# Peptides against a protein of PDB entry 5D63, part 79

Target 1, 292 residues: chain A of PDB entry 5D63
Amino acid sequence: SLRRGIYHIENAGVPSAIDLKDGSSSDGTPIVGWQFTPDTINWHQLWLAEPIPNVADTFTLCNLFSGTYMDLYNGSSEAGTAVNGWQGTAFTTNPHQLWTIKKSSDGTSYKIQNYGSKTFVDLVNGDSSDGAKIAGWTGTWDEGNPHQKWYFNRMSVSSAEAQAAIARNPHIHGTYRGYILDGEYLVLPNATFTQIWKDSGLPGSKWREQIYDCDDFAIAMKAAVGKWGADSWKANGFAIFCGVMLGVNKAGDAAHAYNFTLTKDHADIVFFEPQNGGYLNDIGYDSYMAFY

## One batch from the design tools (peptide; made by RFdiffusion4, then SolubleMPNN)

Design b2_p15_5_s3 (from b2_p15_5, 5 letters changed)
Fold by OpenDDE base, seed 3:
Structure b2_p15_5_s3 (fold): chain B 292 residues (1-292), chain A 15 residues (1-15)
Amino acid sequence: as target 1 above (292 residues)
Amino acid sequence: SLADQLRQLRKDYLA
């Protein structure tokens, strides 16, 4: 079953993603096929999938940027019915905005069926051009038509997944205690993470004994990421991943505060030194505390 | 506790 999370939804046939045109929050904004750049933030192409309780494999899809929801116009079962962004809520009962998402016959891609109309989200004619029409279209679950098959590239992690990634890292002290602050986290590419760091002013900040030392740098970075998230996205129900750790060195005579994020595959953590913007697999400390 | 002791350690820094 598809997990709650943020997804980049890519067509199985052509290199096109489900895109809310211009990221507009206006009701009726077209959802279209659009090119994307792998391993980057594709701003208008991220969707928060919220599972509906007690309705198997059924979700709302909230555009992360606009905060609006994928909506089949008038819930019509006619082939070619527009799919648009529209205001809504995560747990709506409006069948225009309820989508049953299950594996396709190929076992890798998904099909997205409107709960009410039973039609499927379709990249019309498999058109790979920017702005190509996405519509509801007749189909079946076992049909192999790539126009209706979508890869769900997970762009977020749950708190449990983050916890597991930390637990696998060799630089965790035996006394480690972790504190989870949110439930779902958008994981940023390092380039974006670094840009936030640069924009925060931290690169020019001066270390000062106790008054602005390692913990201040680490907390400032987390604050900067939090603000970036709030300023960048209109959807709710998720956070931006940026952790803070306290660690002790091997000699046991020094401690440090630093940040960490997740690797591209979300399986591991990488340490981030907010005093110089460096990413390290080994920062020279074993963490005894983290919050994220 | 060990955890408490660790919290009292001197902070490191990068110049």
Scores: peptide ipSAE 0.035, ipTM 0.667, DockQ to the pose 0.150
Fold by OpenDDE base, seed 5:
Order: sequence, then structure tokens, then C-alpha cells
Structure b2_p15_5_s3 (fold): chain B 292 residues (1-292), chain A 15 residues (1-15)
Amino acid sequence: as target 1 above (292 residues)
Amino acid sequence: SLADQLRQLRKDYLA
């Protein structure tokens, strides 16, 4: 079954993703097919899938950028019915915004069925052009039509998954204590993470003994990412991944504060030095404390 | 290593 999380949803037939046009929060904003760029944020193309309790394989899909929800217009079962962004809530009972998401017959892609109409999210005519219509369309779960098959690329991790990634890292001290701050985290590409760092002013910040040293840099980065998240996305129920660590060197006579994020595959962590913007697999310290 | 380069920025650690 599909896990709660943030997904980039790509058509199985053509290189097109489910896109909320212009990221608009207006009711009735078209959801369309649009090109995407790997390893980028793809702003209007991220969807938070929230599972509905006690309704098997059924979700709301909230656009991260707009905070609006995927909505089948009037819940109509007519082929060609528009799929739009519309105001809603994560646990709505509105069948226009409830989507049953299960694996397609190919075992890799998913189909997205409207709970009420039983029609499927369809990239009309498999059109790969930017702005191509996405609509509800008749179909069946076993049908192989790629217009109705979608890859759900996970762009987030749960706190448990992050915890597991940390636990796998060799640079963790035996006294390590981790503190989880949120439940689900959007994992940023390094380019975005770095841009936040640059925009924070940290590259121009001067290290000063105790008053603005390693912990200040690390916390400032964390704060910058948090603010970036709040300012960038209208959806709730997730955070932006950016960790803070305290570590001790091998000799046990020096400590450092630094950041970390997750690797692209979400399986490992990578350390980030907020004093110079560097990414490292080994920062020279073993972490005895983290919060993220 | 980065740790070596930033040695002057390190904090003392006491158990």
C-alpha cells in the first residue's frame, strides 16, 4: 500500500508530471501534465498523500505549494471531467477529493481512482505537452492504458526512516541521542539546500568565539530551512528536513555542531557544514546528539 | 579533512 508522504507523480507513458497550473490556490485551478526536471524541487508538482483512516488505499492529495487538494469536478463520472485544485482538508469526506491509489497491473505504477465516481486520473491522450489536460476517465484496475498509470516517486521520509538512516551512519557516537521534531520531511536536493544556505546570510557570517560559533551556524541553518519551508509551501503536515548534530572527535577532546540532510536515495545522511556550505560523508566528528 | 581545516573553530569537549 502507498505510504503517507510527499510524491512527485509522473505519468508512466510520457515524461510528464501531475502539475497544479501556476501553483494557484484558486478553486478550480487546472491540474495538468507538465514537464519536470530530475533532482529539482518541481514546485507545483509535489503532492502530500494523506491516507484516510479505515478506508483502504484511499487518500487525499494535497498540493504542497498551493495547499489545495486534487478534486474531480462535481465528482462526475463522465469521461473528460476536469481534475482541479480545490480547497479542502486532509481528512475530508468529500468524495470529489478522495482517491483510491493502488498498484496497476504492471506492479510498478499506480492508478488513481476517484472514490466516488470510480473513474481514473487520466493524462488525456497521453499528451506530453505542458498544460495537457488531466481528467477523470473511465477505466479498470487491470487495464494497461499508460494514460492512467502513474509513478509515485517519494520525495519525503518519515521520522522513522530518517532515524534509520542516521542509525546506519558510521559516524555516530555510542552515546548518541536523537530527538525527532516532526513526522514527515520533504528532502531537498542539495542545490536547494545550498540556496537556502546562501540566502540565509550564513556565507557572510563571521565566526566569533562563543557568541557566534559552530552551534549558532548550525541552528541558523536549521532556522533558515524552517522559514524557507513556511514561506514556500502552503500545505501542512510535513516539515523540511534539516538536522542539527553535536559531535565529538575521535580523540574525545573537541566537539562541533553541524547540520545534516539525507542523500538522494534517502538511505543515508550527509553532513553539511554551515560555516562553509560543504557536504561531507565524514565531517570528522561522531554525533552524540541530533535533532531534526 | 574539514575537521582539520576547522580546528580553530572547535569547541572543547568534556565528559
Scores: peptide ipSAE 0.026, ipTM 0.671, DockQ to the pose 0.105
Fold by OpenDDE base, seed 2:
Structure b2_p15_5_s3 (fold): chain B 292 residues (1-292), chain A 15 residues (1-15)
Amino acid sequence: as target 1 above (292 residues)
Amino acid sequence: SLADQLRQLRKDYLA
């Protein structure tokens, strides 16, 4: 029942995440345990889980940074078999790259079983050091070994989830029309969102009546985020969340264009003013149109 | 539509 999405995958026993070493796209690049920083973009540790149609609870795992896939070396069932990054496709039939992911017996963590070998992704010896070996290892679904239990922290939202977050916001006009542009969105920390804004040149841009006004700022921000996404990640099938809204004030005599993103818990939206880089829960306008 | 009318409103800005 794991949903399609981008996940940060953390070991249940030690503070280590599944990391593609150096983010390399080379075939055979080791996947290892590595430390992580909460609430940041952990560049080499994000995985797009794509569910395989008609194969229950089975996914490919694409590294967001490299665009390569989690691969059990030679599909071997031998304990200690390397897990590597390898070129592939989202809907491959290669059992070396197919992973059955289901809840462990504790009901919170997941286990990751190779579809072919039936072995499990294992942080060998529970080693918390950077570069620790991750391998296929014998196991069962019901045992409690934390070396084979993983938390899947969702780092993205579906278009439906984004739509729901918008719908819950009190600053949406009754005439609101939303237009969904993509299917899955990586949600950025505000710090990263702000840095993109800074790098875009918008902080130095001048408001000019009609020729470069609020809509130009808002669209420029979205374009900057899009470019950042394209330049930063090699995986496909997702976008970076950055919305554009048009809103009307309470008096109904002024309109504004602005941006928005999602809160950390992905349950709500927060407004972003591209003219000054500010985040606001209330921007003073009710949105009658958005695209994201 | 009301939405169309709203598009005709004067654009706001922040200094």
Scores: peptide ipSAE 0.034, ipTM 0.670, DockQ to the pose 0.155
Fold by OpenDDE base, seed 4:
Structure b2_p15_5_s3 (fold): chain B 292 residues (1-292), chain A 15 residues (1-15)
Amino acid sequence: as target 1 above (292 residues)
Amino acid sequence: SLADQLRQLRKDYLA
């Protein structure tokens, strides 16, 4: 079953993703097919899937950028019915905004069925052009039509997944204590993470003994990412992944504060040195404390 | 405690 999380939803037939046009929060904004750039944020194409309690395989889909929800216009079962962004809530009872999402017959892609109309999200004619119509369309779960099959590329991790990634890392001290601050984390590409770092002013910040040293750099980066998240996204219920660690060196005579994020595959952590913007698999310290 | 000892450690830095 599909887990709660943030997804980039890509058509199984053509290189097109489900896009909220212009990221607009206006009711009735078209949801369309649009090209995407791999390994980037794809701002208007991220969707938070929130599972509905006690309704099997059923979700709301909140556009991360606009904070609006995928909505089948008037809940109509007619083929060609517009799918739009519309104001809503994560746990709505409005069937126009409830989507049953299950594996397709190929076992890899998903189909997205409107809970009320029982029609499916369809990239009309498999059109790969930007702005291509996405509509509700008749179908069945077992059909192989790629117009109605979607890959859900997970762009976030749960706190448990992050915890597991940390636990697998060899640079964790035996005294490690981790503190989880949120439940679901959007994982940024390094390029975006670096850009936030640059925009924070940290590259130009001067190290000063005690008054602005390693912990200040690390906390400033965490704060910068937090602010970036708040300023960039209108949806709630998730955070941007950026961790802070305190570590001790092998000799046990020096400590350091630094950041970390997750690798592209979300399986491992990578250390980030906020004093120089470097990414390292080994920062030379074993973490005895983290919060993220 | 070990925690107290760690708090007394010198912080590393990049010049």
Scores: peptide ipSAE 0.034, ipTM 0.663, DockQ to the pose 0.151; fails the geometry check

Design b2_p15_5_s4 (from b2_p15_5, 7 letters changed)
Fold by OpenDDE base, seed 2:
Structure b2_p15_5_s4 (fold): chain B 292 residues (1-292), chain A 15 residues (1-15)
Amino acid sequence: as target 1 above (292 residues)
Amino acid sequence: SLADELRQLQRERLA
């Protein structure tokens, strides 16, 4: 029942996340426990879960940064077997890289079982130190050992979820038409979104009638986010959320182009004015068109 | 509708 998406995977017992050490793409790179900062981009700790068709509750886990996959070394069922990053593909048949992920007995956390070995991803000794070993370990689905229980914090939205968030917003015109460009979107913290905006040069760009006006700003922002995504992550199969809207004011005598992103809980959208970097719940326009 | 008219205008030029 776990949905396709990008997850930050946190241990249920200690404040440690599943981390690909140094974000390295090298085969055999250790996957370890590491501290994290909430509400930030934890670069080496994001995993794209891709469900395997016709294999219930089974996924590959691709590290977003490195583009490599979670791999149980030699598929061994021995307790203490290393879990590493390794080259792979999203729909591999290699059981070393197939993980059955289901709710634990507590109904909140998940357990991650290797499809082949039937052992579980284990934060060894519940060690909260940076670099702590993560290994395959014997276990059962129903036991309560927190070393093998993980919270899957969703860091992305599907296109359908984004669509739903837009539909709930009161500043959408009755004639609205939206166009979905991708299937899954990493949602950035506003701080990161703003930094991309700053780095794009848009803060220093001058509004000029028609030649560089609202649409140019809005499209430039989306392009900047796209480039940032391409430059930052090696995994494929997702985009960075940044929408463009065209809207009309209440009087119906003015139109504007602007951006939007999603709120932290992914339930709503917030408007972004690329001409000044402002976030607004009401930008003064009702959107009649969006693409994202 | 007014929105349709605006869309038409914006296809030509967005302010």
Scores: peptide ipSAE 0.037, ipTM 0.655, DockQ to the pose 0.169
Fold by OpenDDE base, seed 4:
Structure b2_p15_5_s4 (fold): chain B 292 residues (1-292), chain A 15 residues (1-15)
Amino acid sequence: as target 1 above (292 residues)
Amino acid sequence: SLADELRQLQRERLA
């Protein structure tokens, strides 16, 4: 079953993603097919899937950028019914905004069925052009039509997944204490993470003994990422992944504060040195404390 | 505190 999380939703037939046009928060904004750039933040194409309690395989889909929800216009079962962004809530009872999402017959892609109309999200004619119509369309779960099959590329991790990634890392001290601050984390590409770092002013910040040293750099990066998240996205219920660690060297005579994020595959952590913007698999310290 | 320990141990800028 599909887990709660943030997804980039890509058509199974053509290189097109489900896009909220212009990222607009206006009711009735078209949801369309649009090209995407792999391994980047596709701003208008990220969707938070929130599972509905006690309704099997059923979700709301909140556009991360606009904070609006995928909505089947008037809940109509007519083929070609517009799918739009519309104001809503994560746990709505409005069937126009409830989507049953299950594996397709190919076992890899998903189909997205409107809970009320029982029609499916369809990239009309498999059109790969930007702005191509996405509509509700008749179908069945077992059909192989790629117009109605979607890959859900997970862009986030749960706190448990992050915890597991940390636990697998060899540079964790035996005295490690981790503190989880949120439940679901959007994982940024390194390029985006670095850009936030640059925009924070940290590259030009001067190390000063005690008054602005490693802990200040690490906390400033965490704060910068937090602010970036708040300023960039209108949806709620998730955070941007950026961890802070305190570590001790192997000799036990030096400590350091630094950041960390997750690798592209979300399986491992990578250390980030906020004093120079470097990514390292080994920062030279074993973490005895983290919060993220 | 952890902060105090860090301050005690971290005496130079590290890369």
Scores: peptide ipSAE 0.033, ipTM 0.709, DockQ to the pose 0.186
Fold by OpenDDE base, seed 1:
Structure b2_p15_5_s4 (fold): chain B 292 residues (1-292), chain A 15 residues (1-15)
Amino acid sequence: as target 1 above (292 residues)
Amino acid sequence: SLADELRQLQRERLA
């Protein structure tokens, strides 16, 4: 079963992703196939899948950038019906915006079926060009047609997954207490994380005893990421991953405040020093407290 | 120590 989360949705046949054209929030904005760059933020191509309670394998798909929802135009079952962005809500009852998402016959890709029409999201003719039409099209779950098969690359983690990643890290103090602030977190590539750090002004900030020291840097980074998230995305129901830790050194006579994020595979954490922008597997401290 | 102070502050905040 597909988990709640943010996904980059890529066609199984060609290097094309499901893209909300120009990231527009206007009703009726075409959803199209578009090229993407691996290991980067593909701004118009991220979708929050929200599972519908008590409806098996059924979701709304909210475009992260626009805050609008994947919508089958008029809920029509006709092949070639446009799939667009449209205003909606996460737990709508509108069948135009309800999508049953299950594994395809190949066991790795998914198919996306409209709940009402029972047609499938289709990259028409498998066209790999930017702006290629995505439409509702007749199909079956067991067909091998790659036009209707999609890889769901998870770009987020749940709070539980983040918690697990922290728990397996060797640099956690025996007195560790963690505090979870949100439920789902978009995990940024390091390049994006670093850019936020640069744009925050922290690289030019002066360390000053007590008045602006390690905790201020760490909290400022957290705040910068939070603001970046709020300014960048119109969808709700998720956060941008950026943790704050307090740690103690091995001797027990020094403490430090620092940040952390998740590795690319989401399995581990990596420490981030907001005073110099460095990523470290070992920052020299064992964390006794984190919030994220 | 600084470490002890930080831990103490955290405990007091959460108490």
Scores: peptide ipSAE 0.021, ipTM 0.649, DockQ to the pose 0.147
Fold by OpenDDE base, seed 3:
Structure b2_p15_5_s4 (fold): chain B 292 residues (1-292), chain A 15 residues (1-15)
Amino acid sequence: as target 1 above (292 residues)
Amino acid sequence: SLADELRQLQRERLA
C-alpha cells in the first residue's frame, strides 16, 4: 500500500511529471504534464498523499506549493475530463478529490483512479511537452497503457523512517535519546539545504564563547530551515527535515552541537556543521541527544 | 565517567 508522504509523480512512459500549472492556488488551475530535473526541488510537482481512514488505498493529493487538491472536474466519467487544482481538505468526502492509488500490472508503477468516476489519471497521448493535458480517462487496473501509469518517487520520510536511519548510524552514543517533533518530513537536496544555510547569514557569523557558540549555530540553522518551509509551501501536515544533535567525542572531554539531514536514498543520515556548511559522515562526535 | 558527567552538565549548560 502507498504510504502517507510527499511524492514526485512521474509518468511511466515519458519523462514528464504531474505539475500544477504555475503553482497557482486558483480553483480550476490545470494540472499538466511538465518536464522535471532529477534531484532538485520541482516546486509545482510535489504532492502530499493523505490516506483516507477506512477506505482502502484511497487518498487525497494536495499540491505542496499551492495547498490545493487534485480534482476531477465535476467528477465526470467522460474520457478527457479535466484534472485541476481545487480547494479542499485532506479528509474530504468529495469524490472529485478522492483517488484510489494502487500498483499497476507491472508491479512498479501506480495507477491513479478517481474514487467516484472510476476513470484514471491519464497523460493524454503520452505527450511529453510542457503543458500537456492530464485528464480522467477510461481504463482498467490491468491495462498496460503507460499514459495511465505513474511512478511515485518518495520525497519525504516518516518520523519512524528517520528514527531508523539514525539508529543504524555508527556515530550514535549508547545513551542516545531522540525526540521526534513532526510526523512527515520533506527531505531536501543538499544543494537546497546549503542555500538555506547561506541565506541565513550563518556563513558570516562569528563563533563567540558561550554567547554564540555551537548550540546557537545549530539552532539557527534549524530555525532557518523552518522559516524556509513556512515561506515556501502552502500545504500543511509536514515539516522540512533538519535535525539538531548533541554529541560527545571519543575521549569524553568535549561536546558539540550540530545538525544532520538524510542522504539521497533516505536510508542514512549525514552530519552538517553549521559553522562552516560542511557535510560529514563523521563529525567526530557520538550523539547522545537529537531532536528533529 | 567523564563523558557521563559532561552530558549531565550539558543538560544545565552546553559548552
Scores: peptide ipSAE 0.034, ipTM 0.646, DockQ to the pose 0.134; fails the geometry check

Design b2_p15_6_s1 (from b2_p15_6, 9 letters changed)
Fold by OpenDDE base, seed 3:
Structure b2_p15_6_s1 (fold): chain B 292 residues (1-292), chain A 15 residues (1-15)
Amino acid sequence: as target 1 above (292 residues)
Amino acid sequence: SAMEAKFLAFLQSQL
């Protein structure tokens, strides 16, 4: 079963992703195939999948950038029916915006079926060109047509997954207490995380005894990431991952406040020093408190 | 917590 989360949705046959054209919030904006760059944000190509309660394997798909939803035009079952962005809500009853998402016959990719029409999201002719048509098309769950098969690359973690990643880290104190602030987190590439740090003004900030020391740097970084999230995305129901930790060294004679994020595979955390923008596997402290 | 108190003490000690 597909988990709630943010996904980059890539065609199984060609290097093309499901893209909301120009990231536009206008009703009827075409959803198209478009090239993508691995390990980058791919702004118009991120989709929040929200599971519908009591309806098996069925979701709405909200474009992260526009805040609009994947919509089968008029809910038509005709092959070639346009798939567009359209205003909606996460728990809508509109069958034009309800998608049953299950594993394809290959066990790795997914198929995306409109709940009402029973047609499938199709990259028409498997066209790899930018702007290629995506439409509703007739099909079956067991058919091997790569035009209707999609890889769901998970770009987010649940709070439980983040908690598990922290628990696996060797630099956690025995008295550790974690405080979860949100339910689902977009995990940023380090390059984006660093850019937010640069844009925050922290690189030019000076350490000053108590008035602007380690805790101020760490909180300022988290605030900068939060603001970046609010300014960048129109969708709701998720946060941007950026943690704050308090730690003590092994000797017990020094303490520090710092940030952390998740590694690319989401399995581990990496420490971030907001005073210099460095990423470290060992920051020299064991965390006794975190919030994220 | 005891660790929180220790952290505050370190902040006061110019860490």
Scores: peptide ipSAE 0.028, ipTM 0.604, DockQ to the pose 0.073
Fold by OpenDDE base, seed 1:
Structure b2_p15_6_s1 (fold): chain B 292 residues (1-292), chain A 15 residues (1-15)
Amino acid sequence: as target 1 above (292 residues)
Amino acid sequence: SAMEAKFLAFLQSQL
């Protein structure tokens, strides 16, 4: 079963992703195939899958950028029916915006079936060009047609997954207490995380004893990420991952406040020093407290 | 620690 989360949805046949054209919030904005760059944010190509309670394997798909939802035009079962962005809500009863998502016969990719029409999201003709038509099309769950098969690459972690990643790290103090602030977190590429740090003004900030020291830098970084998230995305129901930690050194005579994020595979954490923008596997402190 | 108390207070104020 597909988990709630943010996904980059890539065609199984060609290097094309499901893209909301221009990231527009206008009703009827075409959803199209578009090229993507691995390990980047791919702004218009991120989708929050929200599972519908008591409806097996059925979701709404909210575009992170626009805050609009994947919508089968008029719910038509005709092959070639447009798939567009349209205003909606996460738990809508509108069958135009309800999608049953299950594994294809290959066991790796998924198919996306409209709940009402029973047609499938189809990259028409497997066209790999930017702007290629995505439409509802007739099909079956067992067909091998790559035009209707999609890889769901998870771009987010649940709070439980983040907690597990922290628990695996060797630089956690025995007295550690973690505080979870949200349920689902978009995990940024380091390049994006660094860019937010640069844009925050922290690289030019002066360390000053007590008045602007390690905790101020760490909180300022988290605030910058939070603001970036709020300013960048129109969808709700998720946060941007950026943790704050308090740690103590091995000697027990010094403490530090710092940030952390998740590695690319989401299995581990990496420490981030907001005073210099460095990523470290060992920051020289063991964390006794975190919030994220 | 004093630092921990400060951060806990911050969390409480932001929730």
Scores: peptide ipSAE 0.015, ipTM 0.555, DockQ to the pose 0.568
Fold by OpenDDE base, seed 5:
Structure b2_p15_6_s1 (fold): chain B 292 residues (1-292), chain A 15 residues (1-15)
Amino acid sequence: as target 1 above (292 residues)
Amino acid sequence: SAMEAKFLAFLQSQL
């Protein structure tokens, strides 16, 4: 079953993603096919899938940017019915905004069925152009039509997944204690993470003994990421991944505070030095504490 | 505690 999380949803037939037009929060904003760039944030194309309790394989889909929800216009079962962004709530009972999401017959892609109408989210005519219509359309779960098949690329991790990634890293001290602050984390591309770092002013910040040293840099980076998240996204129920670690060197005579994020495949962590903006697989310290 | 010792080491590192 599809897990709760943030997804980039890509058509199985053409290089097009499910896009909320202009990221607008207005009711009735078209959801359209649009090109995307791998390893980028794809602002208007991220969707938080929230599973509905006690309703198998059924979700709301909240656009991260707009905070609005995928909505089948008037809940109509007519082929060609518009799919739009519309105000809603994560656990709505409105069948216009409830989507049953299960694997297609190919076992890799998903189909997105409206709970009420039983029609499927369809990239009309498989049109790969920017702004192509996405609509509800008749179909079945076993059909091979790529217009109705979607890859759900997970862009977030649960706290448990993050914890597991940390646990796999060789630069964790035996006394390590981790403190989880949130439940679901959007994992940023390094380019975005770096841009936040640049915009924070940290590149121009002066290291000063005790008064503005490693811990201040690391916490300032985390604060910058948090603020970026709050300023960038209208959806709730997730955080932006940015960890803080305290580590000790192998000799045990030096300690450091630094950041970390997850690798592209979400399987590992990579260390980030907020004093210079560097990414490292080995920062020279073993972490005895982290919070993220 | 081990945590206190490590935290103290951290504060004293001046990094």
Scores: peptide ipSAE 0.028, ipTM 0.596, DockQ to the pose 0.078
Fold by OpenDDE base, seed 2:
Formats: sequence, C-alpha cells, structure tokens
Structure b2_p15_6_s1 (fold): chain B 292 residues (1-292), chain A 15 residues (1-15)
Amino acid sequence: as target 1 above (292 residues)
Amino acid sequence: SAMEAKFLAFLQSQL
C-alpha cells in the first residue's frame, strides 16, 4: 500500500515526470509530462498523496506547489480525457479527483486509476517531450504498457521515519528526548537547504555571547526553513524538514545547539552547523533533545 | 529536563 507522502511521479518508460504546467492554481491547468532534474526540488512535479479512509488504495493527489488536485476532466472514461489541476480537498468525494494507486505487474511501478472512470493515467504515446499530454486511458492492472506505469519516488518522510533515523544515529545521548512537531516532512536537497541558510542572513550574523549564540542560530535556521516552506508551497498538511538539536559533548562540560536534516535516502540524519553552514556526520556533541 | 537545565547553566556560565 502506498503511504501518505510527497512523491515525485516519474514515468516508467521515459524520463518524464507528472508536471502541473507552470505550477498554476487555475482550474483546468494541464497536467503534462515534463523533464526533471534528479536531486532537485522539481517545483511543479511534487504531489502529496493523501489516502482516503475506508477506500482501499485510493488517494487524492495534491500538487505541492499549486495546492490544486489531480483531476480527470468530467470524470470521463473516454480515452484521451484530459488530466488537469483543479481545486479540491484532500478528502473529497469527487471521483474525478480520486485515484486508486497500486503496484503494476512489474512490482516496482504503480498504476494510477481514476476511481470513477476506471481509466488510467497515461503518458500519451510515451511522449518524453516537455508538455506531453497526460490523459485518462483505458487499461488493465496487469498489462505492461509503460505509458501507464509510474514510479513513486518518495520525497518526504513521516514523523515516525524521521524519529527512526534519529534513533539509529550514533550521536544521540542516552537521555535523548525528541519532540515531533509535524506529521510529514519534505526533505530538501542539501543545496536547497544551504540556499535557505544563505538567504536567511545567518551567514552574516555575528556570534555574541548569550545574546545571539548557538541556540539563536539554530532556531533562526529552523524559522528560515519554515518561512521558505510557507512562501514556496500552497499545499498544506506537510512541513519542511529542519531539526533543532541540543547536544552535550563527551566531557559533559560543553553544550551546543545545532540543526540537522536527513540524508538523501532518508535513512540517516546529518548535522548542520548554522553558524557556518557546514554539514557534518559528527558535530562533536551527543543530542539529548531535538524538535523537528 | 535535567539535561536542558545543564544546557542552560552552561550557556549562562560561558555564553
């Protein structure tokens, strides 16, 4: 079963992702195939999959950027029916916006079936060009047509996954207490994380005893990431991953406040020093507290 | 927590 989360949805046949054209929030905005760049944000190509309670394997797909939802035009079962962005809600009953998402016959990719029409999201002709039509098309769950097969690359972590990543890190104190602030987190590439740091003004901030020291830097970074999230995305129901940690050194005579994020594979954390923008596997402290 | 108190004490004494 597909988990709730943010996904980059890539065609199984060609290097094309499901893209909301121009990231527009207008009703009827075409959803199209578009090229993507690995390890980047791919702004218009991120989709929050929200599972519908009591409807097996069925989701809404909210475009992260626009806050609109994947919508089969008029819910038509006709092959070639447009798939567009349209205003909606996460738990809508509108079958035009309900998508049954299950593994394809290959066991790796998914197929995306409209709940009402029973047609499938199809990259028409497998066209790899930017702006290629994505439409509802007849199909079956078991057929191997790559036009209707999609990789769901998870770009987010649940709070539980983040918690697990922290727990397996060797630089966590035995007395560690973690405080989870949100349920789902978009994990940023380091380049984006660093850019937020740069734009925050922190690189030019002066360390000053107590008045603006490690905790101020760490909290300012988290605030900057939060603001960036709010300014960048119209969808709700997720946060941008940026943790704050309090740590103590091995000698127990020094403490530090710092940030952390997740590695690309989401399996581990990496420490971030907001005073200099450095990423470290070992920051020299064992965390006794985190919030994220 | 005790650790938080320790952190704060450290900051107050050194920072």
Scores: peptide ipSAE 0.028, ipTM 0.600, DockQ to the pose 0.075

